# Ledger of designs, part 53: peptides against a protein of PDB entry 6RO1

Target 1, 216 residues: chain A of PDB entry 6RO1
Amino acid sequence: LGKEIEEYIHKPKYCLPFLQPGRLVKVKNEGDDFGWGVVVNFSKKSNVKPNSGELDPLYVVEVLLRCSKESLKNSATEAAKPAKPDEKGEMQVVPVLVHLLSAISSVRLYIPKDLRPVDNRQSVLKSIQEVQKRFPDGIPLLDPIDDMGIQDQGLKKVIQKVEAFEHRMYSHPLHNDPNLETVYTLCEKKAQIAIDIKSAKRELKKARTVLQMDEL

## One batch from the design tools (peptide; aimed at target 1 P17)

Design b2_p26_2_s4 (made by RFdiffusion4, then SolubleMPNN; from b2_p26_2, 9 letters changed)
Fold by OpenDDE base, seed 1:
Structure b2_p26_2_s4 (fold): chain B 216 residues (1-216), chain A 26 residues (1-26)
Amino acid sequence: as target 1 above (216 residues)
Amino acid sequence: MKGIKEVDFDKLERFEKFFEFLEALK
C-alpha cells in the first residue's frame, strides 16, 4: 500500500510543482536507500522511446544526498552509493530520475547558493539532522491529497484501504499486547520454516527426478 | 482520522502479514 501511494507521488505531473530548491525528498534506487536529501534543481530532458518514436520527457532532479566516500572516488563510471549508517559520508549533488523519489516532505530548507565547497554541502547535512531531531516520529510528508492536490480515484481507493487496515490494526485485541513483538517474531519464524520446508521438498523432488532418470 | 502522513507503513505491513497468518490458521 505504501508503494502504491509512492507510485502516485513520484509522477512528474504531481511532484514537479513541489521540487523547489531546499525541499526535502527521500531517494530510493532499487536496493539503495539514500534517505533524506535536499532538492537543488530539476531539469526536463527530451527522450525518444525506442519502440514508438514518441517523445517521452525524462525529468531529472539534482538532489544533495549523503553518499559513501568510496562511490565518490569512482564517480567517473559508477553510480553514487548511499553512505553506510555508521559512515559519515559526504554530501554530493546527484542527478536522480524523478520516479526514484519515494517521499516528499513539507519541509523546505535554506541551502547555500554555492554548493561547490564541501563545507557548504555538509552544512546542509547538519540542517537535515536538526530537522530529524525536531521530528522524532519522522520528517513530515506532503499529503498527496491535501498538499499535492492529487484527485486520482485510484489513489483515493488506496488511501481508503490504508485507513481500513489501520483501523483494523488499532482495533485488534493483540495490538496493545506487550508481547506483540514476540508473537510477531514467532509467527515470522514459523512462516519462514514453512517456506524452507517447501523449498526443501522441491529440491528433493528434483533430486528424485534425476535419480529416476539415471535408473532408466 | 490520522492523516496518511502519520501512517507507519512498516508497522502496518507487519500487522497485515500477521493477520493473514492468523486467518490462515482458522
Scores: peptide ipSAE 0.247, ipTM 0.801, DockQ to the pose 0.362
OpenDDE base, seeds 2, 3, 4, 5: peptide ipSAE 0.229, 0.231, 0.245, 0.241; ipTM 0.786, 0.790, 0.794, 0.793

Design b2_p26_3 (made by RFdiffusion4)
Pose (drawn by RFdiffusion4):
Structure b2_p26_3 (pose): chain A 194 residues (1-46, 58-67, 79-216), chain P 26 residues (1-26)
Amino acid sequence: LGKEIEEYIHKPKYCLPFLQPGRLVKVKNEGDDFGWGVVVNFSKKSLYVVEVLLRCAAKPAKPDEKGEMQVVPVLVHLLSAISSVRLYIPKDLRPVDNRQSVLKSIQEVQKRFPDGIPLLDPIDDMGIQDQGLKKVIQKVEAFEHRMYSHPLHNDPNLETVYTLCEKKAQIAIDIKSAKRELKKARTVLQMDEL
Amino acid sequence: EEEEEEREEEEEEREEEKEELEELEE
């Protein structure tokens, strides 16, 4: 569901109008993410590209690392979430100190909103009048309710058990696909003709 | 035939999205 919502937000006809300088954006590509960042401007490429400050062809910052902000161009279809907040940015972003100042400004925004950095309502704000997105948002609130209700959500060992579950779940996916092709390969093809 | 019809519908949707983008850029 989360990825499905991102696809609606990826549509440039919907998200481009809200990519004003200083907008907070979360970006993820093929798995790894850079946390949150701030946009500077955007333009066409070659698809659209926006230059965004992120924590880090570079890779994202690790959890233990304090991080160093760097501006990088990214494709628009790599934005996972867009916030209602537009934090002020310096005019000349060339200095390193200013880049750190933006990192500290965001650290203060995350504090002003411990419930999470507010996101744009894709309907009330972004204007996505598509009916499919309605049923998606409904399933999200319902499944989030199921998640926090699960006895394991609070358990500190949840991440330890969740990984063993993820591994055991992938091994099962292989067995399924492997059996699928086997049922096919083992099949005699010309029996119906006969 | 069903797969061709689905592809034609996807093409039409893409065209409409491009027209909406042109209007947005103006």

Design b2_p26_3_s1 (made by RFdiffusion4, then SolubleMPNN; from b2_p26_3, 13 letters changed)
Fold by OpenDDE base, seed 4:
Parts: sequence; C-alpha cells; structure tokens
Structure b2_p26_3_s1 (fold): chain B 216 residues (1-216), chain A 26 residues (1-26)
Amino acid sequence: as target 1 above (216 residues)
Amino acid sequence: DLEEKLKELLEKLKEEEEKELEELEK
C-alpha cells in the first residue's frame, strides 16, 4: 500500500510542480536509503530512445543528500552512497532520477544560494535535523489528493485501504486481529522477496560483468 | 537462469501484493 502510493507520487505529471528549491524529499536507490534531502534544482533532459524515435524525457532533480565520505573519494566514477548510521557523512548535491523519490514533504527549507562551501551544505543538514526534531512522528508528507491534486481512482482506492487498515490498527491495538496478523505476515514475505530480488539483481550484474570481461 | 529467477521473484512479489490487498478488503 505505501509502495503503491509512492508509484503515483513519483510520477512526473504529479510531482514536478512540487520539486521547487528547498523542498524536502526522501531518496532511495536500489536499497540505498539516503533518507531526507533537499531539492536544489530540477532539469528536464530530452532523451531520444534510439529504437522508437520517441522522446522519452528524463527528469533529473538535484538533491542535497548526506553521503558517505568513502563514496566522495570516488565521486567521479562511482555513484554516491548514503552515510552509514554512525557516520557524520557530508552533504553533497546528487543528481537523482525523479522516480527514485520515495517521499515528498510539505516542508520547504531555505537553502544557501552558494552550495560550493562545505559549511553551507552542512548548514542544510542542521536544518533537516531541526525539522526532524520538530516532527518526532515523522516529517509531514504532501497529501496526494489535497496538496498534489491527484484524481486517479486507483490512488483513491489505495488510500481508502490504507485508512481502513490504520483505523483497524488504531481501534484494536491490543486485539490480535487475525487479519492484521495475516497482513503483517504478508508484509514480511514481501520484504524478504524484495531482499531476494536485490540479491538476484546483484548476482545477475556480476555474471554479466564476468561475461563482458571474457569477451574482452 | 538468473533472469528467470528474477522474473519468478517479481511474480511472487506481485502475488503477495495482491493477497495483501485482498486481506485489506475483508
């Protein structure tokens, strides 16, 4: 259900109007969770798919994200990696495809005009941490219907199901709702399958890399 | 083999998502 909502929110037709400088967004890339970052800039890149001749526009958002210092050393050749939980990390501007946005906040921050100095980038991290302290239950999200104006009936059905589920959880926190236990078990299975998919993709990538090395 | 396993896992994920939706509708 949460993922189904994400699939609507990250669609360019819905989220682009909200990707202004200073917007808080959450970024996830193939199981690398960067957590909350701040939109710096947005760009539309025209990509021509070579096989169809159709213009498939790539939407790239530059997001200020907390990155590991190890990944910064290789930043010219390797994708940025999120800071480890115990690592301070460093705030870096990372180009992110719009579909990698897992959440969009109603909150906008003031950002320095010049993000070249490390101190200016790290000041934004302090601002994010201050917002997180103000919202202990989580940073507020844009409402997909009320704030984003999404009229899709599929999304409305998903939201109704989420609300019904949350209502059942809240109304019977101490009662073993057998349906809730079943849903939790299904969520755990989905989480395990997602781990297995990530593993299978890594193995496939390794196998393809070995094949490419044998063809050289 | 690995691509087929990935397809099977994606299909299983879809099936579990459908079951989750069905249980939420009850």
Scores: peptide ipSAE 0.044, ipTM 0.720, DockQ to the pose 0.028
OpenDDE base, seeds 1, 2, 3, 5: peptide ipSAE 0.040, 0.043, 0.041, 0.042; ipTM 0.693, 0.714, 0.709, 0.708

Design b2_p26_3_s2 (made by RFdiffusion4, then SolubleMPNN; from b2_p26_3, 7 letters changed)
Fold by OpenDDE base, seed 3:
Structure b2_p26_3_s2 (fold): chain B 216 residues (1-216), chain A 26 residues (1-26)
Amino acid sequence: as target 1 above (216 residues)
Amino acid sequence: SEEEERLEKELEEEEEEEEELEELEE
C-alpha cells in the first residue's frame, strides 16, 4: 500500500509545485536509502530519446543528502552512496531524478544561500535532526489529496484502504496488549505457515494435473 | 467429479483471499 502511494506522488505533474527550496524530501535509489534530505532547486532537462525523436522531459531535483565520505572520493565517476548507520557522513548536493522521491514533507527548512562551505551543508543536517526530534512518530508528509490536490480515483481508493487498515490496527483489542510483540511474531509465523501450505497445495495440484494428462 | 470442482473452487477462493491479504500487508 505505501509503495502504491509513492507511485502517484513522485509523478512530476503532482510533485513539481511542492519542490521549493528547503522542502524536506525522502530519497531512495534501488537499495540505496538516503533518508530525509532538503531540496535546493529543480531543473527541467529535455532528453531526446534517440529512437522516438520525442522530447521526454526529464526532471532533476538537486537535494542535500547525507552521503558516505567514501563515495565522495569517486564522485566524478560513481553515484553518491548514503552514509552508513554508524557513519557521520557528509551533506552533499546530489542531482536526483524526481521519480526517486519516496516521500515529500509538509516541512520546509531555511537553507544557507551558499552551500559550497561544508559547515553550511552540515548546518542543514542539524536542522533535519532537530525536525526529527520534534516528530518522534516521523516527519509529517504532504497529504496527497488535501495538500497536493491529487484527484486520481485510484489513489483515493488506496488511501481509503490504508486508513481502514490503520483504523483496524489501532482499534484492535490487541493494540494495547503488553505481549503485542509476541503476538506479532506468532502472526508472522502463522502467515508463513499459510503461505507454505498454499505453495504445497499448488504443487500437488500441478502434479495431479500432470498425472491426469498422462492418463488421457 | 463434483468433488474435484468443489476442491478447485475452494482453492481459488482461498487464493483470492490470500492475494487480498498480501495486497493489504504491502
Scores: peptide ipSAE 0.011, ipTM 0.402, DockQ to the pose 0.025
OpenDDE base, seeds 1, 2, 4, 5: peptide ipSAE 0.012, 0.011, 0.005, 0.006; ipTM 0.410, 0.398, 0.382, 0.388; seeds 1, 2, 4, 5 fail the geometry check

Design b2_p26_3_s3 (made by RFdiffusion4, then SolubleMPNN; from b2_p26_3, 11 letters changed)
Fold by OpenDDE base, seed 1:
Structure b2_p26_3_s3 (fold): chain B 216 residues (1-216), chain A 26 residues (1-26)
Amino acid sequence: as target 1 above (216 residues)
Amino acid sequence: KEEEEKKKKEEEEKKKEEEELKKLEE
């Protein structure tokens, strides 16, 4: 359900009007979660599909993201990597394809006009951290219907299912259990293990594909 | 017996909620 919502939100026809400078956005690229960053600008690039000759416009948003210092030392040809949880990281302006936006916040931050100085970029990280402290349950999202004006009936059905599930979850006797935090922490750990298993299976499949290519 | 049945029911409901949460994240 959450992923189905993401499939609507990241569509250029819906999200582009909300990609103003200072908008908080969450960026994920495959296994790389950059977390929350700030929109700097966006651009439309004309691309021609190599097989059809059709014009397929690429939408690129420049997002100020917390990157690993290691990824900054590597050549401008390597994709930026997210900072490790315990790493300070460095805020960098990263060109991101719009379909890699996993969430869009209702929150807009003031950003410095000049992001060339490291101190100006790091000041934005402080601002993101202040917003995160104000919203312990998570940074507020744009409502896909009320804020983004998405009229898709498929999305409305997904949202209705989410709301019905949330209502059931909050009405559940376990929701008032003082051990609920421990339960959620265990559920999050299990979800993380499931992600890690899926990642390991993808790596194993890639390794097998490479081995099969070497045996051919 | 009643505490064990209650604990088993809470564990089944927790498992069901975790499966539904997992379906919501899909």
Scores: peptide ipSAE 0.005, ipTM 0.295, DockQ to the pose 0.017
OpenDDE base, seeds 2, 3, 4, 5: peptide ipSAE 0.000, 0.000, 0.000, 0.005; ipTM 0.269, 0.258, 0.245, 0.275; seeds 4, 5 fail the geometry check

Design b2_p26_3_s4 (made by RFdiffusion4, then SolubleMPNN; from b2_p26_3, 11 letters changed)
Fold by OpenDDE base, seed 3:
Structure b2_p26_3_s4 (fold): chain B 216 residues (1-216), chain A 26 residues (1-26)
Amino acid sequence: as target 1 above (216 residues)
Amino acid sequence: SEKEKEEKKKKEEEEEEKKELEELEK
């Protein structure tokens, strides 16, 4: 469900109006989670698809992200890497493809006009950390329907399923059960066994298919 | 610590919630 919502919000047709300077955004590139950063600027680049000659506009957002100091040394040739959890890191302006935005916040921060000084960039990190302290349950997201105006019926069904699930979880009779940890551990074991059974059945089906191909 | 038990319980809750959500999506 959360990933299905992400597949809507990162689409240029929905998110571009909200990519103003100071907007909080989450950036994730494959295994690299940068966490929360701040939009600095947005640009549309004309890209020509090499095989079709079709104009495919490339949307690039410049985001202040907490990067590892190691990645900054090779920043001309290598993609920036996120700071390790134990690392202070350094705030850098990183060009990010819009589809790498995993979340968009309702919060907009003031950003310094000149981001060339390290101290000005690090002041933005302090502002992000202050917002995170104010929102212990997480930085508030833009509502895809009410804030972003997304009319997609698929998204509406996903949101309704999330809300129904959250409501079911918080209203579940076991939510206040003193044995909840034991019930959870049993449910996890049951879920793992179900995955293992499904995997074993898939391997058995593959092995049978190979045996049937050798008998032909 | 009671806090570490609550945090572990909350994390197990979030992981089970995620698994139940992934099962409800099937």
Scores: peptide ipSAE 0.006, ipTM 0.308, DockQ to the pose 0.019
OpenDDE base, seeds 1, 2, 4, 5: peptide ipSAE 0.000, 0.000, 0.000, 0.005; ipTM 0.317, 0.238, 0.233, 0.287; seeds 1, 4 fail the geometry check

Design b2_p26_4 (made by RFdiffusion4)
Pose (drawn by RFdiffusion4):
Structure b2_p26_4 (pose): chain A 194 residues (1-46, 58-67, 79-216), chain P 26 residues (1-26)
Amino acid sequence: LGKEIEEYIHKPKYCLPFLQPGRLVKVKNEGDDFGWGVVVNFSKKSLYVVEVLLRCAAKPAKPDEKGEMQVVPVLVHLLSAISSVRLYIPKDLRPVDNRQSVLKSIQEVQKRFPDGIPLLDPIDDMGIQDQGLKKVIQKVEAFEHRMYSHPLHNDPNLETVYTLCEKKAQIAIDIKSAKRELKKARTVLQMDEL
Amino acid sequence: SEEEQEKLIKEAKERAEKFGDFKLPD
């Protein structure tokens, strides 16, 4: 569901109008993410590209690392979430100290909103009048309710058990696909003709 | 720069009316 919502937000018809300088954006590509960042401006490529400060062809910052902000161009279809907040940015972003200042400014925004950095309502704000997105948002609130209600959500060992469950779940996916092709390969093809 | 961005937003909206919604590449 989360990914489905991102695809609606990826549509440039809907998200480009809200990519004003200083907008907070979360970006993820093929798995790894850079946390949150701030946009500077955007233009066409070659698809659209926006230059965004992120924590880090570079890779994202690790959890233990304090991080160093760097501006990088990214494709618009790599934005996972967009916030209602537009934090002020310096005019000349060339200095390193200013880049650290922006990192500290976001650290203060995250504090002002411990419930999470507010996101744009894709309907009330972004204008996605598509009916499919309605049913998606409904399933999200319902499944989030199911998640926090699960006895395991609070358990500190949840991440330890969740990984063993993820491994055991992937092995099972292989067995399914492997059996699928086996049932096909083992099949005699010309028996219906006969 | 703001005028160029407004033109890009208008082009993206007009194109979506003529050819449909954006599709993610493979």

Design b2_p26_4_s1 (made by RFdiffusion4, then SolubleMPNN; from b2_p26_4, 11 letters changed)
Fold by OpenDDE base, seed 2:
Structure b2_p26_4_s1 (fold): chain B 216 residues (1-216), chain A 26 residues (1-26)
Amino acid sequence: as target 1 above (216 residues)
Amino acid sequence: MEKEKEELIKEVKEEEEKYGDYELPK
């Protein structure tokens, strides 16, 4: 389900309007999970398909990512690698193909105007870490329907299945408080719901473990 | 190419006006 949603949101026709400077995005390249980074800018590159002569535009987003210092030393030949879990790493501006964006946040950060100094880049990491502390259940995502305006019926069906599954797991009525019309309060409410989902999944897992122990 | 880039930049700016910069409270 999450992967199916990703296949929609990383399409240029949907995500490009949201790739503003400061936008939090999650970058994953095959086995390399960079986690959350910050959009610096994007560019369209002309790509001519060698076989058809058709212009297939490549969209490249420059993302400030936490990179391994080891990979930066080999930067002449090797792509940047994500920082190891125990590594401090270094924030580096990395050109990323738009289809490698695994998530787009509703959160935008202020970024320094000059990202050439290491200290300015590292300050952005502190800001990302502060956002992560505020959202212990995960950085809030753009809603693909409500925020991104995706009208695809396949996506709507996926979301309906997710909602129906979440509604079956959560007997608590989503308090439709009508006064939470601000995008910020909606994001906080979605974040709180995500917390509640994660807590109930943990409790259900504990309950299943207890039931399995009682059957042993 | 340049017109399409300008249109994309315009769309990004229009979305910037709608969603604003979320300042995380310090």
Scores: peptide ipSAE 0.019, ipTM 0.435, DockQ to the pose 0.034
OpenDDE base, seeds 1, 3, 4, 5: peptide ipSAE 0.017, 0.018, 0.018, 0.008; ipTM 0.404, 0.428, 0.355, 0.359; seed 4 fails the geometry check

Design b2_p26_4_s2 (made by RFdiffusion4, then SolubleMPNN; from b2_p26_4, 12 letters changed)
Fold by OpenDDE base, seed 1:
Structure b2_p26_4_s2 (fold): chain B 216 residues (1-216), chain A 26 residues (1-26)
Amino acid sequence: as target 1 above (216 residues)
Amino acid sequence: MEKEQKELIEEVREEAEKYGDYELPP
């Protein structure tokens, strides 16, 4: 179900408008989970390889990711690797194919204009860590319907299945398993955080609309 | 297709700007 939602979110037609500089995104490449990074920019890459038959343009997003120090040394010959859990790592601008975005946050960070200095890149890591502290139940996601405007009937059916599964799980007598309660409290908190963000966005939109109406 | 994608990108960008990005200060 979560993976089926990701298959919609990472489509260029849906996600490109939300890939503004400073947007928090989660990057995963096969077995390599980079976690949360920050969008710097994006570009269209024309796949002009005449032999691949792929007429569809590839989109590449430059993302500040926490990379292993080993990856920095081998960056000319090898793909960047995520920092190990025990490693500090280093923030590096990595070109990422848009379909490797596993999540898009509602959060945007203010980023330094010059990301060439290591200290400026590492300051962004501190900002990501501060966001993670402010959201202990997880960084808030863009809602695919309410925020991203995805009207796809397939996605609506996936969401209905999630809601029906959640409702069945809540009605199931296994609710007395304390391990399920911890997963459910995390899922409920994540859902409540998503609702609270949706409410806070509506309030901010109302406040901004009121401010715009007071400036008119 | 490419023009429609650009227009859709711009339209959704304008909508996304209306929803307010949570800018967290550094």
Scores: peptide ipSAE 0.022, ipTM 0.435, DockQ to the pose 0.055
OpenDDE base, seeds 2, 3, 4, 5: peptide ipSAE 0.006, 0.019, 0.008, 0.015; ipTM 0.339, 0.456, 0.351, 0.404

Design b2_p26_4_s3 (made by RFdiffusion4, then SolubleMPNN; from b2_p26_4, 8 letters changed)
Fold by OpenDDE base, seed 1:
Structure b2_p26_4_s3 (fold): chain B 216 residues (1-216), chain A 26 residues (1-26)
Amino acid sequence: as target 1 above (216 residues)
Amino acid sequence: MKEEQEKLIKETREEAEKNGDYKLPE
């Protein structure tokens, strides 16, 4: 059932408005689970299918991910690998195809503007870990219906089934808690954690503008 | 297809580093 939800949320039609810098996302690639990372940016690449001449746009999101140090040594030739459970790993900016996003959080972080220094990247990991500590039951997910505005009846049925089994996954409790409507700005040193569920809704209006700007 | 996607991903990274509000490592 979780996989069925993933098939909806990773579609560019639905997820692009929520891929703002600082958004927490979960990345999986061919059995490699990178866990939670932070969106830095996204881009649309025009791809022309060689045989049909049809435009097949590819969407790439750059995500700060915890990677193994071994994968960094071969970064020119090998794909990034997730950090092993027993290793410290290193936060790296990894270009990811949008369809590899397995989850999108309602949480958005402030990230350093300069991500070249390792210390700045590692500070983002500390921020993710702090969010995880605040949400021991798991990092809150964007509601595909209420937050993402997906109207698909198939998805609604899937969510109803999932909610019957997993009552706490979606940010519904966060909307009803007046304390969570407050932008929790955790300023640790250079990393400001902003839990702004309301900003996600406001940025939806701006993101519609970005999608519309590409259609203008 | 996979190789072409990897190329586009690389090009995207290079463009984002040039045009982005965030400075990325090379």
Scores: peptide ipSAE 0.160, ipTM 0.655, DockQ to the pose 0.043
OpenDDE base, seeds 2, 3, 4, 5: peptide ipSAE 0.019, 0.171, 0.019, 0.157; ipTM 0.524, 0.622, 0.431, 0.612; seed 3 fails the geometry check

Design b2_p26_4_s4 (made by RFdiffusion4, then SolubleMPNN; from b2_p26_4, 10 letters changed)
Fold by OpenDDE base, seed 5:
Structure b2_p26_4_s4 (fold): chain B 216 residues (1-216), chain A 26 residues (1-26)
Amino acid sequence: as target 1 above (216 residues)
Amino acid sequence: MEEEQQKLIEETRKKAEEFGDYKLPK
């Protein structure tokens, strides 16, 4: 069921508006689970389908991920590998195809403007770890319906099935926390965490309004 | 489809600019 939801979320038409710098995303490539990383940037690459000659654009997101130190030594010849559970690893900017995003968080982080220094990249790992401490039940996910605005009936059916068996994966408990501002202020001082949930909803409403205006 | 995708890219870029410019590792 989780995989079925992923098949909707990772579609460019749904996820691209939410791939802003600082967005927390989970990256999985086949057997390699990188866990939570931070979006740095994304780009569109022109791809020509070899059989049809049709243009099939590929979207690549640059994500700051915790990589094994061993993979970094071989980075010229080999793809980055996730850090092992027993190693510290090192944060690296890794180009990731958008369809490899397994989850998108409602959380955004303030990231250093210059990610070239190792210390700046490692500071982002500390921020991710602080977010994880604040969310012991897991980092909050963007709601595909309420936050991402996906109206696909197939997805709605999948979510209904998941919600019947599991706690609401997309419940934002922090929305009702009166101390949220205080938590954010404390987090800003220590970890530069910005949870821009209110603005995301406003922006989605604006985006929907613009899309509706273009369909008129 | 391409025009919609291009619009999404531009909107996301604009949002990224509002959040701040980032320099990538070389």
Scores: peptide ipSAE 0.021, ipTM 0.484, DockQ to the pose 0.054
OpenDDE base, seeds 1, 2, 3, 4: peptide ipSAE 0.018, 0.019, 0.022, 0.018; ipTM 0.526, 0.503, 0.564, 0.454; seeds 1, 3 fail the geometry check

Design b2_p26_5 (made by RFdiffusion4)
Pose (drawn by RFdiffusion4):
Structure b2_p26_5 (pose): chain A 194 residues (1-46, 58-67, 79-216), chain P 26 residues (1-26)
Amino acid sequence: LGKEIEEYIHKPKYCLPFLQPGRLVKVKNEGDDFGWGVVVNFSKKSLYVVEVLLRCAAKPAKPDEKGEMQVVPVLVHLLSAISSVRLYIPKDLRPVDNRQSVLKSIQEVQKRFPDGIPLLDPIDDMGIQDQGLKKVIQKVEAFEHRMYSHPLHNDPNLETVYTLCEKKAQIAIDIKSAKRELKKARTVLQMDEL
Amino acid sequence: EELFELLTKEEAKKLREEFEKKEEEE
């Protein structure tokens, strides 16, 4: 569901109008993410590209690392979430100290909103009048309710058990696909003719 | 001094109109 919602937000017809300088954006590509960042401007490429400050062809910052902000161009279809907040940015972003200042400004925004950085309502704000997105958002609130209600959500060992479950779940996916091809390969193809 | 601003619904509607006008001009 989360990924389905991003696809609606990826549509440039819907998200480009809200990519003003200083807008907070979360970006993820093929798995790894850079946390949150701030946009500077955007233009066409070659698809659209926006230049965004992120924590880090570079890779994202690790959890233990304090991080160093760097501006990088990214494709628009790599934005996972867009916030309602537009934090102020310096005019000349060339200096390193200003880049750290922006990192500290976001650290203060995250504090002013411990419930989470507010996101744009894709319907009330972004204007996605598509009916499919309605049923998606409904399933999200319902499944989030199911998640926090699960006895394991609060358990500190949840991440330890969740990984063993993820591993056991992937091994099972292989067995399924492997059996699927085996049922095909083991099949005699010309028996219906006969 | 203020650090940031929050987007309102009225501002969001104006942005969509401005964007549509730019597409029409093109």

Design b2_p26_5_s1 (made by RFdiffusion4, then SolubleMPNN; from b2_p26_5, 15 letters changed)
Fold by OpenDDE base, seed 4:
Structure b2_p26_5_s1 (fold): chain B 216 residues (1-216), chain A 26 residues (1-26)
Amino acid sequence: as target 1 above (216 residues)
Amino acid sequence: MKLYDLLTKEEAEELRKKYEEELKKK
């Protein structure tokens, strides 16, 4: 079900309006999960389909990603690889096809204007890590319907199935199966993340309203 | 120091509208 939602989100017609510099995105390439990175820019490249001669535009987004140091040595000839979990890694700007975006966040970071210095790129990693600390249940996602404006009935059916599954999962008495608790805790964390994001957005809106009232 | 902005629903609608207007101009 998550993959089915991803198939809508990464479509250019839906995601391109949100690919501003500083936007947090997740990148996955086959078995490689880069985790959260930051959009630097995007470009439309004209591609000619070899069989039809038809113009099929390719959309490439440059994303600042945490890469392994080993992959950097071969970066001129080989695809970047994600940093290992225990590795510090190095932030690199990687050109990514838009369909490799697995998630798009409502978060837009303030980033340095010049990302050529290593220190500036590494400062962005610190910023991502700080955002992750502020969202212990997970970085907030764009809402496919409310934010992205996706009206596709297929997506609505997927969301309804997810909601129905979540409702059934929560309405079923938690059989004390320790393995179910781990899956439930992960799904509850995801659902609680969605609720906590809605509540945090409401609290941030309230906090902004209070800050605006204190400045009057 | 402000680290990030969160996209509001209104801002999301504005971004979509802006993108649609840019598509119509091309």
Scores: peptide ipSAE 0.559, ipTM 0.922, DockQ to the pose 0.673
OpenDDE base, seeds 1, 2, 3, 5: peptide ipSAE 0.557, 0.558, 0.554, 0.555; ipTM 0.923, 0.922, 0.920, 0.923

